Peptides against a protein of PDB entry 5FRP. Designs and how they scored, part 48

Target 1, 225 residues: chain A of PDB entry 5FRP
Amino acid sequence: VEWTESIPQIIATREDISKELNQALAKTFIDSDPRVRRTSVMIFNKVPVTEIWKNITNKAIYTSLLHLAREKHKEVRELCINTMAKFYSNSLNEIERTYQNKEIWEIIDTIPSTLYNLYYINDLNINEQVDSVIFEYLLPFEPDNDKRVHRLLTVLSHFDKKAFTSFFAFNARQIKISFAISKYIDFSKFLNNQESMSSSQGPIVMNKYNQTLQWLASGLSDSTK

## One batch from the design tools (peptide; aimed at target 1 A169 W215)

Design b2_p25_8_s3 (made by RFdiffusion4, then SolubleMPNN; from b2_p25_8, 13 letters changed)
Fold by OpenDDE base, seed 5:
Structure b2_p25_8_s3 (fold): chain B 225 residues (1-225), chain A 25 residues (1-25)
Amino acid sequence: as target 1 above (225 residues)
Amino acid sequence: LFTKTIQEEFEEIRKKLEEEFKKKE
């Protein structure tokens, strides 16, 4: 009988500890020291997603995580972008939607929009990073058609208008990049043929080749920045 | 084919789409 009476107290204590932890963690996301913010973000990378969902119940923490995607500190921002994308993917794969976690899911479901909205910053480095996380975490390669479609619909279902515009623009860009690469290959083959190069088309193709390369390069961020 | 940079084209597409969304509202 005595042990049964202790159970409510233990539960209450755990809740209190959890609450305190959540409160403390929430503060770290807004800490003035970028190292502290970085460490906080890393929790989402190091701790299994299931444990995160179990122990982090304060929705403000998740909101704060998403907000860091636009913070001024480059390293923290970059880490946050990768982290939130990965966390989204892991959550979709491992966390069941329940009534109890609905409020958290409402926030997590906005991650795709948050990421796609970063394209509006018009920063090449950010764009490259967002591109990367889209391919790796948001819309990864999935050979199963049904799963792929389901994932896509899940991602799109919570898009805002800006996210949709970026999404379509992104896809259009990818198609054009693919086309450019194809042309690059064709031009390269042509230029590697001596007979072709000696023809009247030689200089023309060379010019197109250079233009293609320049265009492709224009999409790359300066690695020195 | 390559008169605009990748970024310029991307932005242009977004702008066009934004305008289309506004017209439907």
Scores: peptide ipSAE 0.469, ipTM 0.896, DockQ to the pose 0.846; fails the geometry check
OpenDDE base, seeds 1, 2, 3, 4: peptide ipSAE 0.451, 0.460, 0.464, 0.458; ipTM 0.892, 0.894, 0.895, 0.893; seeds 1, 2, 3, 4 fail the geometry check

Design b2_p25_8_s4 (made by RFdiffusion4, then SolubleMPNN; from b2_p25_8, 15 letters changed)
Fold by OpenDDE base, seed 2:
Structure b2_p25_8_s4 (fold): chain B 225 residues (1-225), chain A 25 residues (1-25)
Amino acid sequence: as target 1 above (225 residues)
Amino acid sequence: LYDKTEQEEFNEIIKKLEEEIKKLE
């Protein structure tokens, strides 16, 4: 069979060759040529997350994706780190947990730990990238308190000991800032309501608002140093 | 839209995928 379509199109449209495709893709992820590995990773960026989960069913592919985060080839590694973080976030947002996809979720749920464990490599560039993807994809700013807490708990629930240590060392401050900002927004909304301000809770909320502002100001100043 | 470099890379992996699939048949 001559494949005339791009890989993303093939994955999306060729359910009849799903088994063979999965077997072949498992090999390309571990190919000796970095370009082949890079392109394999790129599939996860170019194909919608729902289609990936639907069509890529070989758990070895996901395991290999995560493993590439530690490979020596810089370009592939960097791409992999960004890809797996984004894929994790998209999966949390768009993919339900079912009995059928349980084994894949068990792997995907290790992405946060995989990323935080990269701090132990003690490479400045890797650290910066990990910080970036955590902020952008793993623990993004979320104004909804319930969603934010749920996301945080989801991420933390699968941490190994090393990941927890890294979390507290490198990212805990950023998380606190995001929570504080969310509270600030809530307080601002409350203060804009005259009826609420006239209540017995008005002075209490105002005090909390001021404390939050002070904390934010201090935190932002420290983050710039 | 893929840039030329990305398209070339995809073409390479497609070729490899085809080869691997052929080996499985």
Scores: peptide ipSAE 0.034, ipTM 0.602, DockQ to the pose 0.012
OpenDDE base, seeds 1, 3, 4, 5: peptide ipSAE 0.034, 0.032, 0.031, 0.033; ipTM 0.599, 0.602, 0.615, 0.603; seed 4 fails the geometry check

## One batch from the design tools (peptide; aimed at target 1 H67 K72 R77 N127)

Design b2_p26_1 (made by RFdiffusion4)
Pose (drawn by RFdiffusion4):
Formats: C-alpha cells, structure tokens, sequence
Structure b2_p26_1 (pose): chain A 225 residues (1-225), chain P 26 residues (1-26)
C-alpha cells in the first residue's frame, strides 16, 4: 500500500519510467489484498487523465480496472464504477485519436457497455450507482442540444446486444415510471382539500396511493427511505 | 479482438459469481 500510494506523484513528476511501473501496477491491480487494489484504482482518480494516458500503457491495467467492476468486494467495486466512468468522460473530452493510441481505446470504448451490463446482476445499490454514474459522467445533462447526441452516439457506438437491450429496457421503463409519478401527484393532490375523508374513494383511493408508492420504492435499495 | 474476448469471458464469470453472492434483488 505504501508503495502504491506513491505512484500518482511520481507519474505526475517524472516520465523517466513507464516500463517498470506498467510491469508493477499490473500485479498491483490483481493483488489479493483489496487495500492495494483500491489504492491502485485511486491512481485513475488522483492523477489527471492525460498523464494516465501518457505514462501507463499496459493493456492489463485497464482490463483489470474494468474487471474489478464486477467484483464481490463492495468498496473496490463502487470506486471502480465511479472512477472508470468519470475516466471515460474525461478520456474523451481531452484525448484525441491517432494511429497508435487507438490500440487501447477498444477498452475505454467498451466502458459504457460494461456499465450497462451491471444492471443484469440485478442489485439495487449497483443499479442505483450505475444510474447515478451514467448521468453524471457519461450522458451528461449539459451543455447543449447537439453535442449530447453527438456523444450519445459515441457512447452507443460500442455496444453488445445486451447493452442495447438494457439501454432500451431502461428507456421502456421510463414511460411506465412517468405514468406512475404523474398519477402519484394526481393522487397526492388528494390532500390539497377535502375530497373524501371517507366519501367517494376515501376507503379505496388511500390504499391505491399508499400501495402505489411501494411500486416505485420497490426498485430502490432502501425502500423504507 | 482477443483481449476483448478474454475480458468478456472473465467478466461473465465474475458476473455469475457476483450474482450468486448477492442474489436477485430486482
């Protein structure tokens, strides 16, 4: 851990080495101890994306980084998901493509598909995290009308069938969810004024709204929240 | 590529292990 903690500054201060470092981090990314793996992925977080793209070039680093996204260990997996997504965003907003660096890009480009494939594991927390991460770094809410799409295509550019089916299923759910929140408000407004304390639908509508709110809460990690 | 195929295989294995460990929640 002590050794792994020092790399970001070294990489940030010297290009003298890209050989031994690439040889070492590869082992550091698959070590048995999760502390070192976390300290390893923290490199992609602490040192700027450009210096990563310049200094570390070994294939195995990126594959291991993405590989850990499906790891049992939680603290590593979450930081991994967040990191490789923020990295994917920054790895397009700063670094162009040439004849030589494309060799590794096929990994940076399969990041969204890999991210979308996490939904298939069916974990509430992970689904929530991927949800939060995608709209934070991948498909941002800014800044304009045209580029969102221009990039949306580049995100969709490298998908497997699963990524597409999930990408669309996420979208097919959106309408059903909208049809729910809209009725949720249409039912929640019932308390604006006295419509039926026990009249028209008092004994029935309360237990439609009260039971309907559970449907939206069934997909969240903490439904009691 | 071969690297992507290997990675996909490893990822499928890990996905299965993680799904068995966490169980179906959704």
Amino acid sequence: as target 1 above (225 residues)
Amino acid sequence: SETLEELEEQLEEKAEELKEFLGDQV

Design b2_p26_1_s3 (made by RFdiffusion4, then SolubleMPNN; from b2_p26_1, 14 letters changed)
Fold by OpenDDE base, seed 5:
Structure b2_p26_1_s3 (fold): chain B 225 residues (1-225), chain A 26 residues (1-26)
Amino acid sequence: as target 1 above (225 residues)
Amino acid sequence: SEILEKFKKEMEKKEKELKEYIGEQL
């Protein structure tokens, strides 16, 4: 009976400690020393995503993390970009969307836009890094078509106008090629299984197939130029 | 810096515990 009476107080104390820790952590992301900022970013890289979501409840920390993607210190910025992208991917894979974590998700869902907006800086090194993290973490290779489409739609659903523009300028072609290749494979399998092109759907499928081939051919020729 | 290091150490412990737990469940 005595232990039960102490539980609320223990929980309250833990919440208070957690709040203080979160407030202290939030300050480290805006510290003048880049080493402190680097260490703070590294928490998101080293700690499992599930534990981050459980223990870091102050939304200001996540907002500050995203802001570091544009900071002046190159090393911290580069680390932040990689960390942010990885954290986003891990969150999508491992964290359930609930009412309780909605406010944090609203911030995390802006990571794709934050990353794509970095193309407007017009820095070659940043562009290369953004390309890298997009294909490694945001839109990774996924053999399951449904999962791949779902991921793509998830990423695109939170884009701002600038992010969409950047996406179409830099990455949309590669994504389209991937989908077109998948469709080509499906058509090839279909054509191989359909011995009798005599079905009313045969000409329609062939037309779509030819259009896909033409698109692929044009896309490949443009990539070699 | 001290608070951050304390937090980091606690999180590292939790990470280790989680990895061990997952490893035991595999």
Scores: peptide ipSAE 0.019, ipTM 0.327, DockQ to the pose 0.021
OpenDDE base, seeds 1, 2, 3, 4: peptide ipSAE 0.005, 0.000, 0.000, 0.000; ipTM 0.269, 0.266, 0.258, 0.266; seeds 2, 3, 4 fail the geometry check

Design b2_p26_1_s4 (made by RFdiffusion4, then SolubleMPNN; from b2_p26_1, 11 letters changed)
Fold by OpenDDE base, seed 5:
Structure b2_p26_1_s4 (fold): chain B 225 residues (1-225), chain A 26 residues (1-26)
Amino acid sequence: as target 1 above (225 residues)
Amino acid sequence: SETLKKFKEEMEKKMEELKEYLGEQL
């Protein structure tokens, strides 16, 4: 009985400690010392993705990680770009989308756009690194066609307009996009049929996919011109 | 400057504690 009464207090204490740690960690990502920022980024490389998602709940940490992709310090920037790409891939593979982690996923889902937007900096070293992480982590070689298409669709579904433009300019030719586009159209049709039946969020998702289709179509038309 | 140094040291310690905590759960 006494043990049962102590459990809520222990849980509460643990949550408080976790919150304090998250707040402290958030500050390290914006520290003036690049060594501190580097160390913070390395947490995402050293700690398993499942543990990161479980214990790092402060949104500001993830947002700050993404901002370091444009870091002036070259070593920190390069590390961050590799880290965030790998973290994105690992998250897609290992983390389930739930209501509880939705807000973090909203940030993580911007990683592809964040990376593709780096092409606009027009730096050859950055471009090479972005190319590397795209083919290593974002759109890795996958022999299973369905899995490959699903991954591509996942990545593209969260693109902004600038990311789409960069995708078509730099990477679209390297991906047998014709097959992927065909599957995307089929998938979009499928989604349209399902959303007509069930949830209030269906129309929002459908609109987003339709916009994506429009961007894809526009990009293809521009490339053929 | 000393306050900032102490703060950085404290943050480094907290970071290591966090790493250990996250690592021990593996």
Scores: peptide ipSAE 0.018, ipTM 0.414, DockQ to the pose 0.027
OpenDDE base, seeds 1, 2, 3, 4: peptide ipSAE 0.006, 0.000, 0.000, 0.000; ipTM 0.298, 0.285, 0.273, 0.298

Design b2_p26_2 (made by RFdiffusion4)
Pose (drawn by RFdiffusion4):
Structure b2_p26_2 (pose): chain A 225 residues (1-225), chain P 26 residues (1-26)
Amino acid sequence: as target 1 above (225 residues)
Amino acid sequence: ELEEELEEELLEELTEEEFLETKEEL
């Protein structure tokens, strides 16, 4: 850990080495101890994306980084998901393509598909995290009308069938969810004024709204929240 | 050996059918 903690500054201060470091971090990314694996993925977080793209070039680093996204260990997996997504975003907003660096890009480009494939594991927390992470770094809410799409295609550019089916299923659910929140408000407004304390639908509509709110809460990690 | 240990610790995925059924329920 002590050794792994020092790399970001070294990489940030010297290009003298990209050989031994690439040789070492590869082992550091698959160590048995999760502390070092975390301290390893923290490199992609602490040192700027450009210096990463310049200094570390070994194929195994990126594959291990993305590989840990499916790991049992939670603290590593979450930081991994967040990191490789923010990295994917920054890894397009700053670094162009040439004839030589494309060799590794087929990994950076399979990040969204890998991210979308996490939904198939069916974990509430992970689904929530991927949800949060995708709209934070991948498909941002800014800044304009045209580029969102221009990049959306680039995100969609490297998908497997699963990534597409899940990309679309996430979208098919959106309408059903909208049809829910809209009725949720249409049912929640029932308390604007006295419509039926026990009249028209008092004994029935309360237990439609009260039971309907559970349907939206069934997909969240903490439904009691 | 370390790579194999890490592969054993990977999370499993649902089949596509099971996933779609689960999402329809939600």

Design b2_p26_2_s1 (made by RFdiffusion4, then SolubleMPNN; from b2_p26_2, 14 letters changed)
Fold by OpenDDE base, seed 1:
Structure b2_p26_2_s1 (fold): chain B 225 residues (1-225), chain A 26 residues (1-26)
Amino acid sequence: as target 1 above (225 residues)
Amino acid sequence: SMLEELDSNLLEEMSLEEWLKYLESL
């Protein structure tokens, strides 16, 4: 743990991290102690993206980071998912594609597929987190249409079949959620009107309101668990 | 092997077919 905690400072101060140090760092991502794995992931949050690309040249480190997105240990997994999404976005914005970094980009370009494949775990907490990082880092709000389309095409360009399928399902779900929210608002307005509630439609709308609430709630994780 | 140990610590994914059936049930 203590050794791994020193790595961010070493990366910031040294331009030439030895092959041996990269190999040692790669081992920390697969350490049996979740605290060591957590600290290793935190390197990607504490060190600027440009310095990571410059100093971390061992492919195994990036591959191991991607694997941790499916880790059973909740805290490490959640940290990893946020970290890899942010790292992907920062890399797209700040790192040029060169012949020298091509092999690392081949791994980083699979991050979107890795994230969209997490939907197949069928866990509500994971789904919610994936939804969040997609909106924050993968497909952020962009008012420029050309930039938005370019980002979308970049994200989709390396999708496997499963990621592509989950992408379409995700978008379809968003449409359904938007529709449900719209109906919830309409039902709420109706129920808040005394004349409407006293009408023959009152009980029918109340039933539909409750069904809509139950449907919306079923798609959300329990914040207490 | 180290790879086998790593795999044992990872959450399993449903197949595409199973996942699609699940979505149809919702």
Scores: peptide ipSAE 0.242, ipTM 0.801, DockQ to the pose 0.674
OpenDDE base, seeds 2, 3, 4, 5: peptide ipSAE 0.241, 0.242, 0.242, 0.241; ipTM 0.799, 0.800, 0.805, 0.801

Design b2_p26_2_s2 (made by RFdiffusion4, then SolubleMPNN; from b2_p26_2, 12 letters changed)
Fold by OpenDDE base, seed 5:
Structure b2_p26_2_s2 (fold): chain B 225 residues (1-225), chain A 26 residues (1-26)
Amino acid sequence: as target 1 above (225 residues)
Amino acid sequence: SALEELEKNLLEEMSLEEWLEYLEKL
């Protein structure tokens, strides 16, 4: 743990880290102690993306990072999912594709598929986290149509069959959620008007409001609804 | 190996077929 905690500072102060350091770091990602694995993942959060790409050249480190998305240890898994999604987004924004980094990009390009495959674990907490990182990092809001389409195509370009299927299911759910939110807003506005509430429609709208709220609360955490 | 041991301790994914069957039941 203590050794791994020193790595961010080493990367920040050295232009090049040795092959031996990369090999040692790779071992920490598969350490039996979850604290060591957690600390290893944190390197990707503490070090700028450009410095990671420059200094971490062992592909096994990136592969191991992706594997930890399915970690049984909850804290390590949750950290890993957020870390890899953020790292993917930062890499797309800041790292050029070159001949020298091709092998690493081949791994990084699988992050979207890796994340969408987590829906098949069928865990509500994991589903909610995946939903969150998709909106925050993979497919963030982008008002520019060309940029939005380009990002979408980039994300989809390396999907496997399972990832495509879960993606379509997610989109179908999102449409339903959007309609429900729209109705929730309309109902809320109606309920905030005293004259409207005193009308014959008041009790009906209140019932629909409660149903919509319950549906949203259950559906937002479940990718299958 | 340590890697093999870690892989055995990872959460399992349902097959596409199993997941689709699950969705149909909801």
Scores: peptide ipSAE 0.235, ipTM 0.795, DockQ to the pose 0.592
OpenDDE base, seeds 1, 2, 3, 4: peptide ipSAE 0.030, 0.000, 0.006, 0.021; ipTM 0.475, 0.231, 0.319, 0.474; seeds 1, 2, 3, 4 fail the geometry check

Design b2_p26_2_s3 (made by RFdiffusion4, then SolubleMPNN; from b2_p26_2, 12 letters changed)
Fold by OpenDDE base, seed 5:
Structure b2_p26_2_s3 (fold): chain B 225 residues (1-225), chain A 26 residues (1-26)
Amino acid sequence: as target 1 above (225 residues)
Amino acid sequence: SNLERLESELLEELSLEEWLKWLESL
């Protein structure tokens, strides 16, 4: 009977400790030392998503994480972009939406928009990284059509106008790449045929082939760095 | 790639408690 009376106090004490820890952690995300900020971001990578959601309840931490996507320090920014994308994906897969975690989800659901908005910075390195994390974490390959559509709708449902615009631009680019590759193959086949090369169309196709290669190379060279 | 390195570093999962202890040591 006496142990039962101590339980509320123990729970209260743990909650207080948890609050203090959350407050301390929140400060590390805005620390002047990039190493401290980097280490703080790594928590979201090294700790299982379920444990993060359970123990990190201060919404300011999540907000601060998202802000680091625009960090001036390159290494911290790059880590943050990758981390937040992965964390978003893991959260979608492993964390249920409840009334209790609604406020945190409201922040986490902005991660896709946060990432897509980075395209407006017009930095090639950032663009490449955003492209990468979209394919790896936001919209990963999913063989199940229903799951794939559900994920897509989930991502899109929280887009701001700018993110939506970027999304369409990105998809349009992907379609264009696919089309360009298809044409490259067609042109290559044409050029490998001696009769076709000797035709009046030969020089025209050669020019188109070169243009296609140049365009592909410019797009792919950005992805190989 | 830098991404591959980051991914490799991410494969080691730590408990929150272990990570917090590590943070305190910095």
Scores: peptide ipSAE 0.088, ipTM 0.545, DockQ to the pose 0.018
OpenDDE base, seeds 1, 2, 3, 4: peptide ipSAE 0.054, 0.046, 0.023, 0.020; ipTM 0.538, 0.516, 0.477, 0.358; seeds 1, 3, 4 fail the geometry check

Design b2_p26_2_s4 (made by RFdiffusion4, then SolubleMPNN; from b2_p26_2, 14 letters changed)
Fold by OpenDDE base, seed 5:
Structure b2_p26_2_s4 (fold): chain B 225 residues (1-225), chain A 26 residues (1-26)
Amino acid sequence: as target 1 above (225 residues)
Amino acid sequence: SMLERLDKELLEELSLEDWLKYLESL
């Protein structure tokens, strides 16, 4: 009997402690020291997704995580972008949608939009990173067509208008890149043929080759930066 | 790639409790 009466108090104490921890953690995401912010982001990478969802109940933490995608500090931003994409994917795979976690899901479901909206910054490094996390985490290769379509629909279902625009632009760009690469190969083959180079088409193809290279290069970030 | 490096660094999983302790130590 006495043991049963202590259970509510223990539960209450645990909830209070959990609340305090969540509040403390929320502060670390907005800390002035980028190292603290970085470490906070790493929680979402190092801790299993199921534990995160169970123990991190303060909405402000998730909102703050998403905000760090636009962080001025490059390393924190880059980490955050990767982290939030991965966390989104893991959440979709491992976390069931319930009434209790609905409010957190409402935030998490904005991750795709948050990422796609980064294209509007018009930074090549950010664009490349967003491209990468889309392929790795948001819309990964899935051999099962039904699963792939389901994932796509899930991602798209929470898009804002800007994200949709970016999504279509991204896909259009990828198609263009694919075509450009194909043409680059064709031009290269042509130019490697001495007879073809000596033809009247030689200079024309050389020009197209150079234009193709310039276009491809302009879409790539400087790997040295 | 930079992303590959980040992923490798992220492969080591920790408990939330351990991570919170680490945060408290900073």
Scores: peptide ipSAE 0.144, ipTM 0.682, DockQ to the pose 0.018
OpenDDE base, seeds 1, 2, 3, 4: peptide ipSAE 0.134, 0.120, 0.112, 0.000; ipTM 0.688, 0.654, 0.653, 0.259; seeds 3, 4 fail the geometry check

Design b2_p26_3 (made by RFdiffusion4)
Pose (drawn by RFdiffusion4):
Structure b2_p26_3 (pose): chain A 225 residues (1-225), chain P 26 residues (1-26)
Amino acid sequence: as target 1 above (225 residues)
Amino acid sequence: EESLLSEYLDEEEIEEAQEEYEEFEI
């Protein structure tokens, strides 16, 4: 851990080495101890994306980084998901393509598909995290009308069938959710004024809204929240 | 517990993904 903690500054201060470091971090990314694996993925977080793209070039680093996204260990997996997504966003907003660096890009480009494939594991927390992460770094809410799409295609550019089916299923659910929140408000407004304390639908509508709110809460990690 | 998104996904693919997840190796 002590050794792994020092790399970001070294990489940030010297290009003298890209050989031994690439040889070492590969082992440090698959170590048995999760502390070192975390300290390893923290490199992609602490040192700027450009210096990563310049200094570390070994194929195994990126595959291990993405590989840990499916890990049992939670603290490592979450930081991994966040990191490789923020990295994917920054890895397009700063670094162009040439004849030689494309060799590794097939990994950076399969990041969104890998991210969308996490939904298939069916974990409330992970689904929540991927949800949060995708709209934070991948498909941002800014800044304009045209580029969102221009990049959306680039994000969709490298998908497997699963990534597409899940990409679309996420979208198919959006309408049903909208049809729910809209009725939720249409039912929640029932308390604006006295419509039926026990009249028209008092004994029935309360137990439609009260039971309907559970449907939206069934997909969240803490439904009691 | 399961997510709402699971209703829209293929069950066989969900089972495969969970099996692969249970067999995960570093």

Design b2_p26_3_s1 (made by RFdiffusion4, then SolubleMPNN; from b2_p26_3, 8 letters changed)
Fold by OpenDDE base, seed 4:
Structure b2_p26_3_s1 (fold): chain B 225 residues (1-225), chain A 26 residues (1-26)
Amino acid sequence: as target 1 above (225 residues)
Amino acid sequence: KKSLLSDYLDEEWIKEAQEEYENYKI
């Protein structure tokens, strides 16, 4: 009987400890030292998603994580973007939606919008990273059509207006890139044919080829920066 | 250099986002 009476106190103590830990952790995400912020973000990479959801209950931590996507410190930003995208994907795969975790899900469900809205910064490095995480984590290759569509609908269901527009822009760009690549291949084949090159169309095709290359190159980030 | 994406994005929203990014505080 006495043991049973002590359980509520133990639970309360654990809750207090958990609360204190969460509060302390929340502060680290806004620390002035990038190394501290980095370390904090890494928790989401090192700890299983199920344990994160169980132990990190302060919504401010998740909000702060998302906020770091726009920070100026490149390393932390890049880590954050990768981390939140991965965390989103893992959460979709492993975490059930319950009444208890609803508030956290409301934040996590904004990750796709947060990421797609980074395109408006119009930074090539950020764009490249966002492209990467979209393909890897948000909308990964899925051979099952039903699963693919379901994931897509899930992602879209929480978009804000800006994110929707960004999404359409992204897709339009991808179509254009695909078309450009196709043309590049065709041009390359043409250029490799001596008879074709000697034709009246040779110079025209060469010009189009160069234009295509220039266009493709314009979308690439400087890997040296 | 304009990104290929910028051709499809609202210019005002780009401007706003850039300003927000430049003014970002931790």
Scores: peptide ipSAE 0.535, ipTM 0.932, DockQ to the pose 0.752
OpenDDE base, seeds 1, 2, 3, 5: peptide ipSAE 0.531, 0.533, 0.531, 0.534; ipTM 0.932, 0.932, 0.931, 0.932

Design b2_p26_3_s2 (made by RFdiffusion4, then SolubleMPNN; from b2_p26_3 with E1K E2K E19K E23N E25K)
Fold by OpenDDE base, seed 3:
Structure b2_p26_3_s2 (fold): chain B 225 residues (1-225), chain A 26 residues (1-26)
Amino acid sequence: as target 1 above (225 residues)
Amino acid sequence: KKSLLSEYLDEEEIEEAQKEYENFKI
């Protein structure tokens, strides 16, 4: 643990990390201690993206990072998902595609697929996290249409079949959620009107309101789990 | 509890992904 905690400082201070250090770091991502794995993932959060790309040349480190997206240990998994999404976005913004880094980019370009494929686990906590990182890092709000389209095309360009299907599922769900929210608002307005509530439609709208709430709530994770 | 997303995804692929997640090894 202590050794791994020193790695961010080493990466920040040294221009070149030895092959041996890269190999040692790769082992920490598969360590039996979740604290070691967590600390290893945190390197990607503590070290600038440019320094990571410069100094971490062992492909196994990146592959292992992506692999941890499916880890059972909740804290490590959640950290990993956030980390890889952020790292992907930062890499797109700051790292040029060169011949030398091509092999690492081949791995990094799979991050969107890796994330979208997590929806197939059908876990509400994972789904919420993936939703969050999509909006924050993968497909962030961008007022420039050309940049927004370019980012979208970049994200989609390396999708596997499952990720593409998941992408459509996500969008379809978002449309339904938006519709449900709109109905919730309409029903709420109706229910707040005393004249409307005293009408024959009062009970009907109340039932629809409750159904809408139940449907919306079904998509939310249990915060206690 | 089925997620809202599960309505749009293949059930077999969900089952496979769940199995892979449950059998995840470091």
Scores: peptide ipSAE 0.489, ipTM 0.930, DockQ to the pose 0.776
OpenDDE base, seeds 1, 2, 4, 5: peptide ipSAE 0.486, 0.486, 0.488, 0.486; ipTM 0.930, 0.929, 0.930, 0.929

